# Peptides against a protein of PDB entry 5EIB, part 126

Target 1, 366 residues: chain A of PDB entry 5EIB
Amino acid sequence: VDLEPGTMDSVRSGPFGQIFRPDNFVFGQSGAGNNWAKGHYTEGAELVDSVLDVVRKESESCDCLQGFQLTHSLGGGTGSGMGTLLISKIREEYPDRIMNTFSVMPSPKVSDTVVEPYNATLSVHQLVENTDETYCIDNEALYDICFRTLKLTTPTYGDLNHLVSATMSGVTTCLRFPGQLNADLRKLAVNMVPFPRLHFFMPGFAPLTSRGSQQYRALTVPELTQQMFDSKNMMAACDPRHGRYLTVAAIFRGRMSMKEVDEQMLNVQNKNSSYFVEWIPNNVKTAVCDIPPRGLKMSATFIGNSTAIQELFKRISEQFTAMFRRKAFLHWYTGEGMDEMEFTEAESNMNDLVSEYQQYQDATAD
Target 2, 366 residues: chain A of PDB entry 5EIB as posed
Amino acid sequence: VDLEPGTMDSVRSGPFGQIFRPDNFVFGQSGAGNNWAKGHYTEGAELVDSVLDVVRKESESCDCLQGFQLTHSLGGGTGSGMGTLLISKIREEYPDRIMNTFSVMPSPKVSDTVVEPYNATLSVHQLVENTDETYSIDNEALYDICFRTLKLTTPTYGDLNHLVSATMSGVTTCLRFPGQLNADLRKLAVNMVPFPRLHFFMPGFAPLTSRGSQQYRALTVPELTQQMFDSKNMMAACDPRHGRYLTVAAIFRGRMSMKEVDEQMLNVQNKNSSYFVEWIPNNVKTAVCDIPPRGLKMSATFIGNSTAIQELFKRISEQFTAMFRRKAFLHWYTGEGMDEMEFTEAESNMNDLVSEYQQYQDATAD

## One batch from the design tools (peptide; made by RFdiffusion4, then SolubleMPNN)

Design b2_p16_2_s3 (from b2_p16_2, 5 letters changed)
Fold by OpenDDE base, seed 1:
Structure b2_p16_2_s3 (fold): chain B 366 residues (1-366), chain A 16 residues (1-16)
Amino acid sequence: as target 1 above (366 residues)
Amino acid sequence: SVAKPAFTPRPLLPFS
C-alpha cells in the first residue's frame, strides 16, 4: 500500500515482486507530501476502503487468522497517517485479532523532513491505543550500527533496510517455524506486554559483524547472547542501561544445544540483573528454532520491553514541542481538516506514556 | 555532521 505509485513499481520490479498478488497492490496518485493529515483524513481516507477490501479477502483465505502485521514509517505522511488510519479501521473490524507493527522512527541524522516530529507524535498517539505490539525501529540506531559495528563508512538506506529485514525475520521466526516456546502473536503479546499501553519493543539482532571480521569470528551461543544484550546492538536509539526490562524474549535460530542456550541466558540475566524489574517473575522467554537464517549457521533475535524506550519518546516530544510552540507548519495539517486540539491530545498521550514507563522503572517489589 | 544515508534502489541481498 502507498499513496505514491513509484514505490509500488519499485517493489513490483524488485527480486521478490512476484510473491505478492497483483490485486494486493493498492496505491494512490497524489501522495501524502510528508503530511500525516493527508494520510489520515484526505488522500489516505479516499484509499482506505480499497485496502480494507483486500485485507478482508486475504483474511477470509487464512486457515487460522492470528492478526495483522503492518510495516510503516512514522516520519512520512503515508506510513504515519494512512498506516494509523488502517490500524484503526482493522482494529474496529477485527477487535479480537492481534495488531502488530514494525514502526520506523524518524531521526534528524537520517532525514531532513522538518515535520517528522508531528507525524511521529500523531502516529504514536494512535499506536498507543490501537496496537497490541509495536517494534520500534529507529533510523538513528540503524545508522549507528551500520557505521560503528558493520564498519560502513557511508551507510545507505539499503544497509538500514537489511537490518530491518533481518530483525523482522528474527522476531517472526516462532510464527513461521516449529520451535521451543511455540509462540503465536497472542502468546507473544501475553509474554511481552504486562501492561496494555506499554507494548513498544526494542528489537535487536545477532550476529552483527563487519565484512572484514566475519572470517575471524566464531558463531557461538555465548557470543550471540553477549552481542544480543549489548546496548550498541539495539535497533531503537535508547540505552537499556538507563532503564529496566519489564520483559524480554530471545529467539535463537540454528543447530545448538538447548542446555547451552539456557545456561547463557541465565548467565546474561544474572550479569544484568540490575537492568530487570524484580517484581515480574519469569520475565525472560527463550525460543530455539533449528532452522538457521539463510547464509548464517546461527542467529539470535532480541525483543526487549524496556522502560528505557521512554528516551525515544522524549526525543520526539522535545522536537514536537519546539515546533508546536512556534505553530510551525500547522496550517498544512489544519488545512486537511485537523484541529490544533488533536496535536495537544497526541502530545499529552505520549507524555503520559513516558510517565507510565518512568513509574514502572522506579517501582520496587513490596 | 552525520551524513544522510543515500537511497539505494537495490535491496541489499541478505547476508550471503
Scores: peptide ipSAE 0.006, ipTM 0.391, DockQ to the pose 0.016
Fold by OpenDDE base, seed 5:
Structure b2_p16_2_s3 (fold): chain B 366 residues (1-366), chain A 16 residues (1-16)
Amino acid sequence: as target 1 above (366 residues)
Amino acid sequence: SVAKPAFTPRPLLPFS
């Protein structure tokens, strides 16, 4: 789905364009112009019914519908505005199904789009209410991984999207290979989300290795485990050492010893015990899939529900507040039928979410 | 700023 036809033509002409049904390409003629309100109330609202018709048709074709997965950017107008409109409409029609998102967070290091803090804040407000699981993929963290870890001097959106695709492939491993831990979206939500609003995850993928170092790196369970818990390996621009893990899932892929995985996972928890809440018993889940990713002997994917995710929301909130106090560009949103009150509601709800994460960070067992 | 590449998706570099 896109409000720009050229994006759909790029997908169709791409190496995987033929895996999608032609009738499942829904697109507009007028893009959202990086405006959330255009995506949500005008151009997106004109297109949403045609998307819902496709969603219904594909849902009816499923033997067992678990839920929905959306991939979108929160900095743009289409991914943020129309993406969150689509989430709300799907939630209304399928209230018993899991809503999962891969939400790409904006960063000033990667984009010059001035209104990204508005689009992100308005999107987070919708995601808090209408999603069950949100993977926070921060363009800042992706850029820093590309530059520092992968040794790319000039990271591109192609390099960032490669990390996104690896992360998505990792977190969906249990869904694609039956009999694994968290083999369905609902079990993942139950294991990862102890409190309904606190469903924003820090993903990570290992191994991440620069081309120059690939020949010197052994792929071992200890090295995967160590890299997966490294703050520099997080796909969200948060330091897990500034918060506490509520829950963690680790998904190993490839031929390895379950015993070695369990030993290394216990060792990393014990070394990092101060960064876990003690009042959630058995809050670390480990899965092993014998099928490695293509090209790798083994990998690990990390999913962290950490109170450190508040750093991401604080960053967005600070940028939002600095713009909103000046009433900068508000007329672009209100001119599309949006109320100024929706900005203050979105700001409030995001600040409440930050406060909730802080409360559970500071909580002790009685 | 990371230049938006013109939408030629670079083939995913294998992690291998």
Scores: peptide ipSAE 0.009, ipTM 0.392, DockQ to the pose 0.017
Fold by OpenDDE base, seed 4:
Structure b2_p16_2_s3 (fold): chain B 366 residues (1-366), chain A 16 residues (1-16)
Amino acid sequence: as target 1 above (366 residues)
Amino acid sequence: SVAKPAFTPRPLLPFS
């Protein structure tokens, strides 16, 4: 789905374009112009019913519908505005199904689109209420990984999207291959989300290796485990050491010893015990899949529900406040039928979410 | 100074 036709043509002409049904390419003509309100109230609202018709048709074709997965950007108008409209409409129609998102967070390091903090804040407000599981894929973290770890002097959207695709492939491993851990979306939500509003995940991937170092790197279970818990391998620009893990899932891929995985996972938990809440028993889950990712002998994918995710929301809130205090560009949103009050409500709900994460960070076992 | 990638920001299409 897009409000621009050129994205659909790029997907269709791509190496995998033929795996998608032609009728499932739903697109507009005008685009959202990087405005959340165009995506949510005007251009996106005109297109949403035709998307819902496709969603219904594909849902009826499922033997067992677990839920929905949306991949969207929170910086642009289509992914943010139309994406959150679509989430709301699907939630209304399928209230008993899991809503899972891969939400790409904007960063001033990656884009010069001045209104991205508005689009992100308005989107987070919708995601708090209408999703069960949200993977926070932060363009700031992706950029920092590309530059610092991968040694790319000038990262591209192609380089960032490669990390996104690796992360998405990692977190969906248990859904695509036989295993015991988180084999369905609902079981993942039950294991990862102890409090309904606190469903924003910090994903991570290992190995992250520069092209010049790939030939010299051994891949071992201890190295994967250590890298998976390193803040430099997080796909969200948060330091886990500034918060506490509520829950963690680790997905190992490739031929390895389960015993060695369990020993290394216990060791990393014990070394980092101050960064876990003590009042959630058995809050770390581990899975191993014998099938490695393409081009690697082994990998590890991390899913963290951490109170440190509040650093991401604080960054967006600070950027939002700096623009909103100046009333910058508000007339572009209000001109599409949005109220100025919705900005204040979205900011308030995001600040409440930050306060909830802080409360559970400071909580002790009585 | 981290050189910002020359991401062509999608221009804010003027609300026509």
Scores: peptide ipSAE 0.000, ipTM 0.312, DockQ to the pose 0.014
Fold by OpenDDE base, seed 3:
Structure b2_p16_2_s3 (fold): chain B 366 residues (1-366), chain A 16 residues (1-16)
Amino acid sequence: as target 1 above (366 residues)
Amino acid sequence: SVAKPAFTPRPLLPFS
């Protein structure tokens, strides 16, 4: 789905374009112009019914519908505005199904789109209420991984999208291979989300290796475990050492000893015990899939529900507040039928979410 | 001005 036709042609001409039904390519003629309100109230609202008709048809064709997965950017008008409209409409029609998102967070290091803080804040407000699971993929963290870890001098959107695809493949491993831990979206939500509003995850992937060092890297369970918990491997721009893990899932892929995985996962928890909440028992879940990713002998994917994710929301909130106090660009949103109060409500809800994460960070066992 | 390629999120592949 897109408000621009050219993106659909890029998907259709891609190596997997033929796996999608032609009728499932829904697109507009007029893009959102990086305006959330165009995506949510005007251009996106004109297209949403055509998308919902496709969603209904594909849902009726499912033998066992678990839920929905959306991949979108929170910086642009289509992914943020129309994406959150679609989430809301699907949630209204399928309230008992899981809503999962891969939400790409904007960063000034990657994009020059001035209104990204508005689009992100308005999107986060919708995601808090209408999603069950949100993987926070921060463009800043992706850029930093590409530059620092992968040794790419000038990271491209192609390089960032490679990290996103590796993460998505990792977190969906249990859904694609029967008999794994978290083999369904609901079981993943139950394991990862102890509090309904606190469903924002920091993903991580190992191995991340520069082309020049691939031949020298040991792919071992200890190395994967150590890298998976390294703050430099987090694809959300927050430091897990500044917060506490509420829950963690680790998905290993490849031929390895389950015993060695359990030993290394216990060792890393014990070494990092100060970075876990003490009042949630058995808050780390581990899965092993014998099928490695393409081109790797083994991998590990990390999913962390951490109170440190508030650093990401604080960054967006600070940028939002600095623009909103100046009433910068507000006429672009209000001109599409949006109320100025919706900005204040979205700012408030995001600040409340930050306060909730801080409360659970500071909570002790009674 | 090099048009920054639109960061187009790819839909998830359908689970078989």
Scores: peptide ipSAE 0.006, ipTM 0.328, DockQ to the pose 0.021

Design b2_p16_2_s4 (from b2_p16_2, 6 letters changed)
Fold by OpenDDE base, seed 4:
Structure b2_p16_2_s4 (fold): chain B 366 residues (1-366), chain A 16 residues (1-16)
Amino acid sequence: as target 1 above (366 residues)
Amino acid sequence: SVAKPAFEPRPLLPFK
């Protein structure tokens, strides 16, 4: 789905364009112009019913519908505005199904789009209420990984999208391969989301290796385990050491000893015990899949529900507040039928979410 | 120390 035709033509002409049904390509003509309100109230609102008709047809063809997965950017107008409209409409029609998102957070290191803080804040407001699980894929973190870890002097969108695809492949491993872990979307939500509003995850991937170091790197279970808990491997620009893990899932892929995985996972928890809440028992889950990712002997994917994710929301809130105090570009949103009050409500709800994370960070068992 | 939150977390299920 897009509000521009050119993106659909790029997907259709791509190496996997034939995997999608032609009738499932829904697109507009005008685009959202990086405006959330165009995506949510005008251009996106004109297209949403055509998307819902496709969603219904595909849902009816499913033997067992678990839920929905959206991949979108929160910086652009289409992914943010139309994406959150679509989430709301699907939630209204399928209230008993899981809503899962891969939400790409904007960064001024990656994009010069001045209104991204508005689009992100307005989107987070919708995601707090209408999703069950949100993987926060932060362009800030992706850029920092590309620059610092991968040694790319000028990261491209292609480099960032490679990390996104690796992360998405990792977190969906248990859904795609038969194994010792029968995980469904609902079971994941129950295990990862102890409190309904606190459903934002920091994903991580290992191994992350620069081209010059690939040939010299051993892939071992201890190294994968250590890298998953390293803040430099997080796809959200948060330091887990500034917060506490509510829940963690670790997904190992490749031929390895389950005993060695369990030993290393216990060791990393014990070494980092101060960064876990003590009042959620058995809050770390481990999975092993014998099928490695393409081109690797083994990998590990991390899913963290941590109170440190408030750093991401604080960054967006600070950027939002700096623009909103100046009333910068507000007329572009209000001119599309949006109320200025929705900016204040979205800012308030995101600040409440930050306060909730802080409350659970500071909470003790006694 | 901040007191425990007024509401309990949902029970975690085994993945296996």
Scores: peptide ipSAE 0.043, ipTM 0.630, DockQ to the pose 0.087; fails the geometry check
Fold by OpenDDE base, seed 1:
Structure b2_p16_2_s4 (fold): chain B 366 residues (1-366), chain A 16 residues (1-16)
Amino acid sequence: as target 1 above (366 residues)
Amino acid sequence: SVAKPAFEPRPLLPFK
């Protein structure tokens, strides 16, 4: 789905374009122009019913519908505005199904789009209320991984999207393959989300290896486990050491010893015990799938529900506040039928979310 | 036969 035809043509002409049914390509002509309000109230609102018709048709064809997965950007007008409209409409029609998102967070290191803080804040306000699980994919973290870990001098969107695809493949492994953790979307939500509003995850992927060091790096369970918990491997631009994990899931792929996985997972928890909340028992889940990802012998994917994710929301909030106090570009949103009050409500709800994460960070077992 | 998932991540780096 897009408000621009050119993105759909790129997907259709791509190496996987034939996997998607032609009738499942729904697109507009005008685009959102990086405006959340165009995505949510005007151009996106005109297209949403056509998308819902496709969603209904595909849902009816499922033997066992667990829920929905949306991949979108929070910086752009289509992914942010129309994406959150679509989430709301799907939630209204399917209130008993899981809503899962892969939400790409904007970064000044990757995009110069001035209005990204508005689009992101307005989107987060919707995601807090209407999603059950949100994987935070931060373009800042992706850029930093590409530059520091992968040793790419000039990271491209292709390099960033490669990390996104690896992460998405990793977190969906338990849904696609039989493993020890027969995880459906609902079971993942129950294990990962102890508090309904605190459903924003920091993902991570291992192995991440530069071209020059790949030949010298062993792929071992200890190395995967260590890299997966390294703050430098987080796909969200926050430091887990500045917060506490509420819950963690680790998904291993490839032929490995379950005993070795369990030993390494216990060892990493014990070494990092100060970074876990003590009052949530059994808050780390481990899964192993015998099927490795294509071109790797083994991998590990991390899912963390950490109070450190508040750093990401604080960054967006600070950028939002600096623009909103000046009423910068506000007329582009109000001209599409938005009230200035919706900006204030979205800012408030995101600040409340930050406060909730801080409360649970500071909570003791008393 | 477990259907090969249509979407497997390519190796981040081409194996030479």
Scores: peptide ipSAE 0.006, ipTM 0.377, DockQ to the pose 0.018
Fold by OpenDDE base, seed 5:
Structure b2_p16_2_s4 (fold): chain B 366 residues (1-366), chain A 16 residues (1-16)
Amino acid sequence: as target 1 above (366 residues)
Amino acid sequence: SVAKPAFEPRPLLPFK
């Protein structure tokens, strides 16, 4: 789905374009112009029914519909505005189904789009209410990984999208390989989301290795375990040492000893015990899939529900507040039929979410 | 600034 036809042509001409049904390409003509309100109330609203018809048809063809997965950017108008409209409409029609998102967070280091803080804040407001699981993929963290860890001098969106693809492949491993831990979306949500609003995850991937160091790196369970808990490998620009893990999932892929995995996972928890909440028993889940990712002998994917995710929301909130106080570009949104009240509601809800994360960070076992 | 590629999705580079 896109508000621009050229995106669909790019997908069709791409190496995987033939995987998608031609009838499942729904697209507009005008685009959203990086405006959330165009995506949500005007251009996106004209297209949403055609998308819902496709969603219904595909849902009816499922033997067992678990839920939906959306991949979108919160900085643009289509991914943010139309993406959240679709989430809302799908939630209304399928209230008993899991809504899962891969939400790419904007960063001033990566994009010069001035209105990204508005699009992100308005999107987060919708995601808090209408998603069950949201993987926060921060363009800042992706850029920092590309530059610092992968030693790319000039990271491209192609390099960032490679990390996104790795992360998505990792977190969906249990869904693609039956018999694994969290093999369904609902079970993942139950294990990862102890409090309904606190469903924003910090994903991580190992191994991350620069091209120059690949030849010298042994892939071992200890090294994967240490790397996936390293703050530098988080796909969200948050330091887990500034918060506490509510829940963690670790998904190992490849041929390895389950005993060694359990030993290393216990060791990393014990070394980092101060960064876990003590009042959620058995809050770390580990899965092993014998099938490695393509090109690797083994990998580990990390999913963290951490109170440190508040750093991401604080960053967006600060940028939003600085623009909104000046009424900067607000007429672009109000001109599409938005009320200024929706901006204040979105800001409030995001600040409440930050406060909730802080409350659970400071909570002790009675 | 990260250069926006023209939207050709690069094929999944195999993790070598």
Scores: peptide ipSAE 0.010, ipTM 0.365, DockQ to the pose 0.018
Fold by OpenDDE base, seed 3:
Structure b2_p16_2_s4 (fold): chain B 366 residues (1-366), chain A 16 residues (1-16)
Amino acid sequence: as target 1 above (366 residues)
Amino acid sequence: SVAKPAFEPRPLLPFK
């Protein structure tokens, strides 16, 4: 789905374009122009019913519908505005189904789009209420991984999207291969989300290796475990050492000893015990899938629900507040039928979310 | 009956 036709042609001409039904390509003629309100109230609202008709048709064809997955950017107008409209409409029609998102967070290091803090804040407000699970994929963290770890001098959107693809495939491993931990979306939500509003995840992937060092890297369970818990491998721009893990899932892929995995996972928890809440028992879940990723012998994917994710929301909130106090560009949003009050509601809800994460970070076992 | 996987059980594309 897009408000611009050119993106659909790129998907259709891609190596997997033929796996999608032609009728499932829904697109507008007028883009959102990086405006959330165009995506949510005007251009996106004109297209949403056509998308919902496709969603209904595909849902009816499912033998067992677990839920929905959306991949979108929170910086642009289409992914943010129309994406969150679509989430809301799907939630209204399918309240008992899991809503999962891969939400790409904007960064000034990657994009010069001045209104990204508005689009992100307005989107987070919708995601807090209308999703069950949100993987926070931060363009800042992806850029830093590409530059520092992968040794890419000038990271491209292609390089960032490669990390996103690796992460998405890692976290969906249990959904794609039967008999794994979290083999359904609801079980994943139950394991990862102890508090309904606190459903924003810090993903990570191992191995991350530069092209120049790939030949020298051993792929062992200890090395995968160590890298997976390294703050530098988090695909959300927050330091897990500044917070506490509420829950963690680790998904190993490849032929390895389950005993060795369990030993290394216990060792990393014990070494990092100060970075876990003590009042949630058995809050680390581990899965092993015998099927490695293509081109790797082994991999590990990390999913963290950490109170440190508040650093990401604080960054967006600070940028939002600095623009909103100046009333910068507000007329572009209000001109599309959006109320100025929705900005203050979104700001408030995001600040409340930050406060909730801080409360659970500071909570002790009685 | 094994429920159809929600996603096609395709391996990751290789890192380029």
Scores: peptide ipSAE 0.000, ipTM 0.326, DockQ to the pose 0.024

